# Peptides against a protein of PDB entry 3C2G, part 102

Target 1, 209 residues: chain A of PDB entry 3C2G
Amino acid sequence: IRTFDLLGLLLHDSDAIDGFVRSDGVGAITTVVQYPNNDLIRAGCKLLLQVSDAKALAKTPLENILPFLLRLIEIHPDDEVIYSGTGFLSNVVAHKQHVKDIAIRSNAIFLLHTIISKYPRLDELTDAPKRNRVCEIICNCLRTLNNFLMMWIPTPNGETKTAGPNEKQQVCKFIEIDILKKLMSCLSCEGMDTPGLLELRSTILRSFI

## One batch from the design tools (peptide; made by RFdiffusion4, then SolubleMPNN)

Design b2_p21_6_s4 (from b2_p21_6, 14 letters changed)
Fold by OpenDDE base, seed 3:
Structure b2_p21_6_s4 (fold): chain B 209 residues (1-209), chain A 21 residues (1-21)
Amino acid sequence: as target 1 above (209 residues)
Amino acid sequence: SAAAAALAALREEYLRNKTLP
């Protein structure tokens, strides 16, 4: 879509991105992608991913945006939408406790598990572009999970946030053998965030669950 | 189309905000 291509070009630098986000640009994108057009949704989610690391997001209310995005990912089986949406989620929750809480309340943990579970094993994918995209999606999900789990690891001072029983149950699904196999398969992919995946493995082992 | 109108609106919003001090 020519307009989103143009927007992507206009939002190429960090200052432009921050200015766009401060001007409720994320809200504007979410308004646009409410139209039932797959190309529009794909382009809008790609633009969300592009602005997902903006410093201005720390001051942006996400109470309406995150639930909407999670629902969008849930209902659209498009790899590009899922990639962009999980990428946005993983970036926006990073270092922001309040955003993690919004995502968790919006059933993000269960959704992440559902996404990973629906994709085939990477060794079953012969098409390299498809395999790489699936690996990236799984990594986005797992990175987001790591960010959630870190909240519940006891600090040296003995202080820890406690997860609710539902969150604990949902996190326990990630120790399923099929999920663990997919995690391990991602570790073998070239160009992936291997350190981040190893961190997740360590975080799971140290989890209070 | 509704999609074309929405895209135009998003562009106009961006341009308006870019010109604001």
Scores: peptide ipSAE 0.232, ipTM 0.753, DockQ to the pose 0.049
Fold by OpenDDE base, seed 1:
Structure b2_p21_6_s4 (fold): chain B 209 residues (1-209), chain A 21 residues (1-21)
Amino acid sequence: as target 1 above (209 residues)
Amino acid sequence: SAAAAALAALREEYLRNKTLP
């Protein structure tokens, strides 16, 4: 724990973060969090989130890291692990087609739906810190989904990838009434990425027209 | 320097946890 707090201080600037990632720092974190220590897993996932926007991630092999992280999120019912892990996923897939492909092959779409489905409606959460954390998790999931859906939207100037039948079926689960209600509830939360949620709504509509 | 120190600290943490039963 103290080690990860110190690491958070050492990796405060973008150059230090990028240097850490270039030196397989993400692989080092994933190795440490393989042990069944909840405090270690929380601290490791928090550090992953901290380095998740590093430019060096575009050149980092993620074929082993992403499946491991997705599995970690799947098996840990811990809001802090899920928050950090979904935040990492959302950032790491941004602007990186090959990373999106790895995540999709690793059943990320289904996992994102599962995560959103497991949380109660925000209206049922009376504790403001818990409500905000749940809203952040849902937004991380939905932002990641938006990044996937954008791959399959026709652009005027190029051949678009077509979603496979399995991916289409998994995406269709996000138009379930309960999921849509959770999306709408996130729009009412203060400090949320409302533009990103509105973009997702538009992307969903365009994907089903 | 910071990146190297960070990696060293993680490696030490890994070794500590690996030796725990």
Scores: peptide ipSAE 0.346, ipTM 0.861, DockQ to the pose 0.036
Fold by OpenDDE base, seed 2:
Parts: C-alpha cells; structure tokens; sequence
Structure b2_p21_6_s4 (fold): chain B 209 residues (1-209), chain A 21 residues (1-21)
C-alpha cells in the first residue's frame, strides 16, 4: 500500500520513529490494521516492526496493543504478518519487564510454541526466500522466549521473578525434540542471529538445571 | 515533521478504509 511505503520512508531515522511513537503512532497503526484487508494488515505489521525498537515504546501503554497483535498473528496464516508481528514482539519486550508481563499474561509463550510448531523443518523448504522467512520467524519467536526466560534467572544483584506453574509448563514445551531441531536448523542459516540463539541455548540450560 | 506527516497519512488511510462498504 502506497501510504505505508511513504510511511516507511518518512520514518527512516530514529528521531522520526521516536516522535511518531510518542504521538501514539503504534496505536494509529493498530487501528488501521483492524480492517479486513490483507495488504493493509501486512503493511501495517511491517511498519510496526520498523518502529519496534523505539525508545518511546518504554513509555507507551501496550495493554491493548499487544494482545491485539498477538491475536492478529494467531489468526493470520500470512508469513509476512507473522514475521513482522513476532519481530515487533521480540523487540518490544526487550529490556521492558512490564511489557514481558503483558505478553505472558496474553498467552504469548503458548502462541510462540504454536507458531514454531506449525512450520515445517527448514530442510523441507526448497524455496530459499520461504526458508529464510521461516527461519527468521522461528528466530523471532526464540528471541522472545529468551527475553521471557531471562526474567526467571537469578541475578546476583536482584530478586528474580518466579515463573508460575502454567508458564513453566508452557516453557517446557520448547525443549521438545521438534522445537530443538528447528532451533538447531536456524543456527545453520546464514545471516541469522547466531549469538542470540546461542544465548537462548544457555538460558534454556540455566532455566531447566 | 516526519512524525506529523506519518500520523496524517495514517489518519487518511483510516478514513478511507472506514468509508469502504
């Protein structure tokens, strides 16, 4: 959609992005993507991803936005929507405890597992663009999981939150052999966040030992 | 500002889609 292409050009620098987010730009995008137009939804989610690292998001109320986005990626089979949405999620929860809490309360852990589970193994994908996109989606999900798990690892300098029993059970699904194989497959993809995936592996080990 | 232009464009997009049957 031409509008969102223009928006992507206007929001090319961090100051413009931050100004947009401070002016409830994320809320504006989520309002627009409520219409049943797949191209609009795709373009809106891509713009969400583009602004997902904005500093102003730390001061943005996400109590309504985040559950809406999670529902959107749950019900849409579109890889581009899922890519952008999981990318937004992974970035927006980073370094923001309150946002992690909103996501977890909104069943994000289960959703991330569902997303990873629905995709075939990367070795079954012959189309390179599709394979790369699926790998990126899985990486977004796993990076988000890492951000959640880090909340429950004791730090020398602070009290650690304890995961609830349901959260622990949902996290345990990520040690299923199918999920682990997909994680390992992502490590073999060029240009992926290999350091982040290795960090997740370390975090998983620390969470389950 | 780029932010103001972006918000205006989103508002126009919203209005356009809202009027669609």
Amino acid sequence: as target 1 above (209 residues)
Amino acid sequence: SAAAAALAALREEYLRNKTLP
Scores: peptide ipSAE 0.401, ipTM 0.877, DockQ to the pose 0.037
Fold by OpenDDE base, seed 4:
Structure b2_p21_6_s4 (fold): chain B 209 residues (1-209), chain A 21 residues (1-21)
Amino acid sequence: as target 1 above (209 residues)
Amino acid sequence: SAAAAALAALREEYLRNKTLP
């Protein structure tokens, strides 16, 4: 949509992005994408991804935004929406404990597992653009999971949140052989966040030891 | 500002879609 293309051009500068987010720009995007227009939803989620690393997000109330976005990803079987939405989620939860808590309460762990499970194995995808996009989605999901798991790993200072029983059960699904194979396949993709995936692998191992 | 222009554009988009049946 022309509006969002223009917005993407206007919001290339980090200060502009931060100013937009401080002015409830994320809320404005989520309001716009409430309408059942797939092109609008794609464009809105892409813009969300673009602003997802803004410093101002640490001060933005996400209690209504995150559940909405998670629901949007759940109901839209669109790779571009899922890519952008999972990318936003991964970035927005980074270094923000309160945001992680909102996402987890909003069933994010289960959703991430569902997303990964629904996509075919990368070796079954012959179309390179599709394969790359699926790999990116899986990586976004796994990076988000890593951010969650890191909360429950004992620090040397003994300060750890314990995962609830539901969260533990949901996390256990990520050690399924299918999920692990998808993780490994992503490690073989060029241009992927290999360090992040290796960190996740380490985090998974630590979470189950 | 770019942020203000962005917000204005989103508000216009919202209003446009809100008025659509």
Scores: peptide ipSAE 0.363, ipTM 0.866, DockQ to the pose 0.036

Design b2_p21_7_s1 (from b2_p21_7, 6 letters changed)
Fold by OpenDDE base, seed 1:
Structure b2_p21_7_s1 (fold): chain B 209 residues (1-209), chain A 21 residues (1-21)
Amino acid sequence: as target 1 above (209 residues)
Amino acid sequence: SHYIPITPERLAKIAELQAEL
């Protein structure tokens, strides 16, 4: 715990972050968060989020790290772990097709659906800190989903991969009436990624139906 | 910010997709 907090206090610049990542710092954190200590898991996932935009991650193999983190988020019903983990996921998949492919093969689309489905409507959350944290989690999920969908959206100048039948089915779950009503009920919430939500809906309706 | 910002290209695509709905 204190070591991760101290590391977080030392990682103030991009060069220090890149140095940590090049030294297998992500692998080291992933090893430490395997211990059944909630505070340690929270601190480790927070540190992962802090380094998740590092340029050095483009050279880091994520084939073992990313499936483990996705499994950790799946089994750990902790908002801070889910926040940090979905934040990490959203950052590492951005502009990295190979990382998107790893995440999708690791059932990330279904996991994000499960996460969004678990939380109540934001308007039902009276506690402002809890509401804000859940809003941030949903925004992380939306950003990640939209990053996945970009692989399958036809560009005027490129061969786009077609989503497989399983991926299409998983994506179409986000326009089912219950989850869509839930997501649409959050559009008026402060801090909601309303553009990202509308992008997700529009992309699914145009390219996956 | 611990988040990668939405790129201008992505914002433009969102706006295009919103204008067609």
Scores: peptide ipSAE 0.009, ipTM 0.395, DockQ to the pose 0.060
Fold by OpenDDE base, seed 2:
Structure b2_p21_7_s1 (fold): chain B 209 residues (1-209), chain A 21 residues (1-21)
Amino acid sequence: as target 1 above (209 residues)
Amino acid sequence: SHYIPITPERLAKIAELQAEL
């Protein structure tokens, strides 16, 4: 734990972060968070979030790291772990097609649906810190999903990947009544990525139905 | 880009954490 807190303080600039990532720091963290210690998992995932936008991640093999992280955020009950993990996912898939492909093959789209679905409506959360964390988690999920969907949006240049049948089915789950009701309940929440939610809706309606 | 300013408080916390390792 203290080691991750120290590392978080030492990783104070982009060069330090890139140096850590080039030294397989992400792999090291993911190894350590396999221990059944919630404080260690929380600290490790927070450090992952801190390095998640590192330029060096574009050169890091994530084939073993991402499936593990996805499984962790699927099963872990701690909102701080889910926040950090979904934050990492949202950043690491940004602008990296190969990373999106790894995440999608690991059922990330369905996982994002599961994560959003498991939380109560934001308007039902009276505890402001918890509401804010859940809001941030949903925003991370929306950003990640929009980053996936952009791969299948028709571009004027005609070279768009078609979503496979499984991916299309997973995306279509976000237009089901129950999740739509949940997502619509978020629109009035302070700190909600309303543009991202509208983008998601618009993209699904235009390209997936 | 990530940049976290090095403050006296942050340096003190680094020193504390280093002494505990």
Scores: peptide ipSAE 0.019, ipTM 0.485, DockQ to the pose 0.906
Fold by OpenDDE base, seed 4:
Structure b2_p21_7_s1 (fold): chain B 209 residues (1-209), chain A 21 residues (1-21)
Amino acid sequence: as target 1 above (209 residues)
Amino acid sequence: SHYIPITPERLAKIAELQAEL
């Protein structure tokens, strides 16, 4: 715990973060958070979020890291772990086709559906800190999903990969009536990524049906 | 942005955490 808090304070610029990542710092965090301690897991996931947009991650083998993190988020019902983990996921998949492929093979689409499904509607949350944290988690999920979907959107100048039948089925779960009603109830919430929500819905309806 | 501002409060917290290690 204390070591991760100290590292989070010392990693104050892009060069320090890149140095940590080049030294297998992400692998070190994932090794330590295998210990079943909630405070350690929270601190480790927060540090992962802090380094999640580092340029050095493009050279880091995420094949062992992403499946572990996805499993950790799946089994750990903690808003801070889910926030940090979905934030990390959303940053590492951005502009990286190979990282998106690893996450998708590790059932990331279904996991994101499960996360959104577990939370109450934002309009039913009276506690502002809790509502804001849940809003941020949903925004992280939306950004990650839109990053996945863009791989299968036809571009005028290139061969697009086709989504497999399993991926298509997992994507289509986000237009089922119950989750769609939940997502639509978020449109009026302050801090919601309304463009990202509308993009997700429009992309599914146009390209996956 | 990867830049995290170095504040007096942050430096004090670093020193506290270093003394506890």
Scores: peptide ipSAE 0.006, ipTM 0.399, DockQ to the pose 0.860; fails the geometry check
Fold by OpenDDE base, seed 3:
Structure b2_p21_7_s1 (fold): chain B 209 residues (1-209), chain A 21 residues (1-21)
Amino acid sequence: as target 1 above (209 residues)
Amino acid sequence: SHYIPITPERLAKIAELQAEL
């Protein structure tokens, strides 16, 4: 625990972060968080989030790291782990088709649906810190989903990859009535990515039905 | 920018965490 808190304090510039990532720091964190300690897992996932936009990650193999993190988020019922993990996922898949493909093969679309589905409606959350954290998690999920959908949006001048039947089915779950009601409850939350929510809905309705 | 200024408070917190290791 204390080691990750120290590392988070010492990683204070982009060069230090890139140096940590080049030294397989992401692999080191993912190895350490395999120990069944909740505080260690929380601290490790927070550190992953802090380095998740590092330039050096473009050269880091994520084939083993990303499936592990997705499994960790799936099994760990901690909002701080889910926040950090979905934040990491959202940053690493941005503009990286190879990383999107790894995440999708690792059932990330369905996992993001499960994450959104397990939380109560935001309008039912009276505790402001809890509501804000859940809002941030949903925003991370929406940004990740929109990044996935970009791979399958037809461009006027190019062969677009078509979504497979399983991926199409998983995407279409986000327009079911219960998930839509939950996503609409987010519109009243201050700090909600309303543009991202509208983009997700519009893209699914236009390209996946 | 990922630059986080090193404040006296942050240095004190680093020193506390180091003393506890």
Scores: peptide ipSAE 0.006, ipTM 0.384, DockQ to the pose 0.778

Design b2_p21_7_s2 (from b2_p21_7, 8 letters changed)
Fold by OpenDDE base, seed 3:
Structure b2_p21_7_s2 (fold): chain B 209 residues (1-209), chain A 21 residues (1-21)
Amino acid sequence: as target 1 above (209 residues)
Amino acid sequence: SHYIPVTEELLKKIEELQKEL
């Protein structure tokens, strides 16, 4: 626990973060969070989130790391772990086709749906810190989904990848009324990036239009 | 040219959700 907290304090600049990532720091964290200690898992996932936008991640093989993290998020009933893990996922798939492909093969689309589905509507949450954390988790999931959907949106001059039948079926789950309600409720949350959420909504809708 | 086709039902659901916001 203290070690990850200390590492998080030392990783305060982009060069330190990139140095950590180049030294297989992500692999080291994923090895440590395999121990059945909830506080260690929380601290490790928080540190993963902190380094998730590192430029050095573009050169890091994620074939073993990403499936493990997805499984950890799936099985761990902890909002802080889910927040950090979905945040990591959303950042690492951004602008990285290879990482998107790994995530999709690792059932990420279905997992994102499962995560959104397990949380109540935001209007049913009276505790503001809990409501905000749930909103952030849903936003991380939807941002990750957006990064996947963008691969399959036809561009006027580009060969678009065609989603397989399984991916199409999994994406169709996000048009369920309860999922759409949760998406829409995030737009009403105070302190959220409303413009970003509106853009996200537009991209999701455009994938179905 | 669409990943998933828009249905009239989907459009109605979106409109309803927008009114609740």
Scores: peptide ipSAE 0.023, ipTM 0.501, DockQ to the pose 0.012
Fold by OpenDDE base, seed 4:
Structure b2_p21_7_s2 (fold): chain B 209 residues (1-209), chain A 21 residues (1-21)
Amino acid sequence: as target 1 above (209 residues)
Amino acid sequence: SHYIPVTEELLKKIEELQKEL
């Protein structure tokens, strides 16, 4: 635990973060969070989030790491684990087609839906810190979904990948009224990237036009 | 990035898609 906190303090610049990632730091964290210690898992996932935007991740093999993290998020009911893990996922898939493909094959789309579905309506959460954390989790899930959907949106000049039948069916679950209401509720949360959420809403809706 | 406004037509289309699922 203290080691991850100390590492998090040392990993304050992009070069240090990239150095850690190049040294298989993500694999090391993933190994450590396999132990059934909730505090260790929380600290490890938080550290993963801190390094999730590292440029060095583009060269890191994620074939074993990403499925493990997805499973970790699936089985742990801990909001801090889910927050950090979905944050990591959303950042690591950004602009990385190979990583998106690994995530999708690992049932990430369904998992994102499951996570969003698990949380109550934001209007039912009276505790502001809890509401904000839940909103952040939903935003991480939706941002990850946006990264997937962008692969299948026709561009004027590009070969667009077509979503497979299973992926299409999984994506269709995000147009459920309860999911859309949760997305809309996130727009009312303080400190949220409202422009980003509006863009995401547009992307989701465009996927069904 | 083009923002598509949520129109009644779009909502109706979503409802139709939901019935097909």
Scores: peptide ipSAE 0.022, ipTM 0.476, DockQ to the pose 0.011
Fold by OpenDDE base, seed 2:
Structure b2_p21_7_s2 (fold): chain B 209 residues (1-209), chain A 21 residues (1-21)
Amino acid sequence: as target 1 above (209 residues)
Amino acid sequence: SHYIPVTEELLKKIEELQKEL
């Protein structure tokens, strides 16, 4: 635990973060979070989130790491683990087709739906810190979904991957009114990037037109 | 932009979907 907190304090520089990632730091964290210690899992996932934008991750094999993290998020009821894990996922899939493909093959789309479905409506949450954390989780899920959808949206250049039938079916679950209401409720959260959420929402809605 | 151009038709459809929420 304290080691991850210390590493988090030292890994503020992009070169240090890239050095850590190149040294299989992500694999090391994922090994450590296999221990059945909730505080260790929280600290490890938080450190994963911190290094999730590292350029070195584009060269890191994630075939074993991503399925493990997705499973951890699936089975762990802890909001801090889910927050950090979905944050990591949203950042690592950004602009990385091979990582998106690994995540999708690992049932990430369905997992994102499951996560959003698990949480109550934000208006039902009276505790502001809890409400904000749930909002951030839903936003992380949305951002990840958007990163997937962007692969299948026709570009002006005509180069689009077609979503498989299974992926299309999984994406269609996000049209559920309760899901869409939860997504819309994130716009009312304080400190959220409202313009970014509006763009994200528009992209999601475009995928269903 | 990798986005589908924002057309009036698209905006209208988004507005319709938002009203259903």
Scores: peptide ipSAE 0.018, ipTM 0.451, DockQ to the pose 0.013
Fold by OpenDDE base, seed 1:
Structure b2_p21_7_s2 (fold): chain B 209 residues (1-209), chain A 21 residues (1-21)
Amino acid sequence: as target 1 above (209 residues)
Amino acid sequence: SHYIPVTEELLKKIEELQKEL
């Protein structure tokens, strides 16, 4: 725990973050968070989020790391772990086709749906910090989904990947009325990227119609 | 950024897709 807090203080610039990532820092964190200590898991996932936009991650093999993190998020009920883990996922898949492919093969689309589905409607949450954290989690999930959907949207140049039948079926679950209501509820949260959520809504709709 | 407005036609299409799931 204290080590991750200290590392978080040292990893304040892009060069330090890239140095940590190049030294297999992500692998080191994922090794440490295998211990059944919730405080350690929370601190480790928070540190993963802090390094999740590192340029060095484009050169880091994630074939073993990403499936492990997805499993950790799946089984852990802690909102802070889920927030950090979904934030990491959202950032690490951004602009990285290979990482998107690993995530999708690791059942990430279904996991994102499961995470969104398990949380109550934001209007049922009276505690503002809890409501905001849940909103951030849902937004991380939806942003990650957007990054996947963008692979299957035709570009003006006619280049498009086709979603497999399983991926298409998993994506179709996001048009469920309860999921759409949760997306809409996130638009009413203070401090949220409303333009980004509107773009995501449009991307989702374009994927189904 | 391509914004798709929520129309009655779009809602109907979503409802149709939901019945196929």
Scores: peptide ipSAE 0.021, ipTM 0.487, DockQ to the pose 0.011

Design b2_p21_8_s1 (from b2_p21_8, 13 letters changed)
Fold by OpenDDE base, seed 5:
Parts: structure tokens; C-alpha cells; sequence
Structure b2_p21_8_s1 (fold): chain B 209 residues (1-209), chain A 21 residues (1-21)
């Protein structure tokens, strides 16, 4: 645990982060979080989040790592793990078509819906730190979903990847009234990525409508 | 993240191109 905290402190330098990632540091963290220790899992996922925007990740195979992390987020009720994991997911799928494909094949769209569905409306949360953390989680989920949907937006050149029928059905669940109410509650929270939510709405409309 | 920002900028450019057609 202290080792991961120490590693987190050392990994503020971009070159150090890239060096860690090139040395299969992400694989090493993934191995460590397989142990049934909540503190270790939290620390490991936090470290994953810290390195999730590293340039070296573009060269790192995520075929084994990403499905494992998605499963971990699915089964773990811990807000800190969910926050770190959804943050990691959001960062690694950005501008990486192959990573998006891995995530989607690993049921990421359904998982994002499940995560949002699990949390109450933010207006029902009286504890400000908890409310803020839940808001951040929902924002991570929505940002990730937006990144997926962008793959299916018609390009000016007429080449559009079409979403499969299963993916389309899963995306349609995000326009359910309960989900929309939760999203609206997030817009009222201070510090929320309002532009990101508006972007997602626009992307949904362009993709399915 | 920087990558998410770049994704949003790319989307914004695509939206602007769609509005110009």
C-alpha cells in the first residue's frame, strides 16, 4: 500500500510515467489489484488513473488489462475504485479506436449504465464530498460514452462505422427517464463538466436520431 | 485529460464542419 502511494508521488514527471508504462507498469498494477485487499485495490486503481493519460499507453496492449479492470469495477461497490476505474477508462479510450473496440466488446456500455443506475440523484445526497465524488463518477461514465458514440457519427466523407444492434440497444438505455433525471441533477452541481454533458447530448442526438 | 480535451476539440471541429454544409 505504501509502495503504491510512493509510486504515485514519484509519477508526477511525465517521463517517469512513460518509463513506468513502458516497463509494463500497468500490467504490474493489474496483477497487484487481483489480491482481495480493499486498500490495495484502491491504491492500485488510483495509480492506474494517474498513469492513464501517459503517451506510452498508446503502445501498451490493453486486451488483457481493460477487461479485467471493467470486471473489477462491475463487482466492487467502492466509490473510490469506481471513480479511479471510470477515470482510467475515460482516458484510455480517448482517440484510440482499438481501445474503444476492446472496451465495447467487454460490455463497457452496459457497465456504464449500471454504474449510473446504482447511484441516487445528486440532489438526494446531503454529504457534499459524497455528492462530488458521485458527480465525478457519472461524468467519467458520460465522457466515456461520448467517446464511444463518436465512432458512429457520420464523417463528412460518408464513411460511418455503424453501431451493432446490441450496442445501439445498450446506448438507448441512457435515454431512459431515470438516467436523464440523474444527468439533470448533475448539471446543477458545482464543478460539473456541463460542457461534457451537453456534448454527450449532442452526440446522442447525432448518432441515433 | 489531455486526450479527452483533444477528442472534444475534434468533435467540435466536426460539428462546425457539419454546420457549414
Amino acid sequence: as target 1 above (209 residues)
Amino acid sequence: SKENLEAREKEKKLEEELKKK
Scores: peptide ipSAE 0.017, ipTM 0.468, DockQ to the pose 0.027
Fold by OpenDDE base, seed 2:
Structure b2_p21_8_s1 (fold): chain B 209 residues (1-209), chain A 21 residues (1-21)
Amino acid sequence: as target 1 above (209 residues)
Amino acid sequence: SKENLEAREKEKKLEEELKKK
């Protein structure tokens, strides 16, 4: 735990982060979080989040790491693990078609829906720190979804991947009224990426229209 | 949270194209 905290304090430089990632730091963290220690899992996932935007991740094979992380956040009820894990997912799928494909094959779309569905409405949460954390989790999930959907929206240049029928069905679950309400509730949270959420709304509408 | 720059760029391009039509 202290080691991950120390690493988190030291890895503020982009070159240091890239160095850590190139040295299979993500794999090392993934190995450590396999131990049944909640504090260790929290710290490890937080560190994953901290390095999730590293440029070196573009060259890191995520075929084994990403499915493991998805399973971890699926089975763990810990908000901090879910926050870090969904944040990691959101960052690593950005601009990386290959990573998006791995995530989708690993049932990420359904998992994102499950995560969002698990949490109560933000208006039902009276504790501000808890409410903010839940909002962040939902936003991470929705941002990830946006990244997936953007692959299937026809670009003017005609390069569009078509979503498979299963993916389309899973995406359709996000137009459920409960999910949409949670999306809207996130817009009212302070410090949230309102433009990003509005973009997602636009993307969803475009995907179904 | 690093902004989904790709999504934003694509959205911006799409908005620009919609304005041209």
Scores: peptide ipSAE 0.017, ipTM 0.482, DockQ to the pose 0.026; fails the geometry check
Fold by OpenDDE base, seed 4:
Structure b2_p21_8_s1 (fold): chain B 209 residues (1-209), chain A 21 residues (1-21)
Amino acid sequence: as target 1 above (209 residues)
Amino acid sequence: SKENLEAREKEKKLEEELKKK
């Protein structure tokens, strides 16, 4: 636990982060968080989030990491773990088709829906820190979804991949009224990535309309 | 904020469009 905290303090610049990632730091974290210690899992996932935008990750195989992380998020009710994990997921799938494919094969779409569904509407949360964290989690999920959906939107310059029937079915769950209401609630939250949420809305429209 | 209100209105419109499908 203290080690991860220390590492988090040391990984304040991009070069250090890249060095850590090149040294299989992500694999090391994922190995450590396999132990059933909540504090360790929190610290490890937070560190994963901190390195999730590292350039070196483009060269790091994530085939063993992503399925594990997704499972970890699935079984952990901890908001901090879910926040860090969904943030990691959102960052690593960004602009990386291969990583998107791994995540989708690992049932990420369904998981994202499950995560969003389990939280109450933001309007029902009176505790501001909790509400903000939940909003961030939902935004991470929706940003990830946006990245997935963009794979299946036809581009003028070429054929796009077609979503499989299972993926289509899972994506359709995001147009449920409850999910849409949560999206709207996030749009109303100050300091959130409103442009990103609006982009998602546009992507949803292009995907379903 | 005005921006949030506009965002809500746009999302409401999206919701309505999705319900028609």
Scores: peptide ipSAE 0.005, ipTM 0.347, DockQ to the pose 0.023; fails the geometry check
Fold by OpenDDE base, seed 3:
Structure b2_p21_8_s1 (fold): chain B 209 residues (1-209), chain A 21 residues (1-21)
Amino acid sequence: as target 1 above (209 residues)
Amino acid sequence: SKENLEAREKEKKLEEELKKK
């Protein structure tokens, strides 16, 4: 626990983060979080989030790491782990088609829906810290979904991938009224990426028209 | 935040293309 906390305090700049990633730091964290210690898992996932936007990740194979993290998020009922894990996922799929493909093959779309469905409506949460954390988790999930959907939007000059039938079915679940209400509720939260949520709304609409 | 950069760039491009039609 102390090691990850100390490491997190030392990784203040992009060069240090890139150096850590180039030294297989992501693999090292993934190995450590396999131990059944909740505090260690929380600290490790938080550190993963901190390095998730590193440029060096473009050269890091995620074929073994990403499925493991997705499984960890699936089975660990901890808001801090889910927050860090969904944040990591959101960052690593950005600008990386091969990482998106790994995530999708690892049932990420369904997992994102499951996570959003698990949490109550934000208006039912009276505790502000809890409400904010839940909102952040939902936003991480929706931002990740947006990055997936953008692959399948036809562009006049671009070859677009076609979503498979299973992916299409899973995406259709996000237009459920409960999911849409949760999306809209996030727009009312202070400090949230409102432009990003509005973009997602647009992307969802374009995916179905 | 790099997490939404790709999405924003693609969305902006798509919006620009839609405005031209």
Scores: peptide ipSAE 0.017, ipTM 0.487, DockQ to the pose 0.026

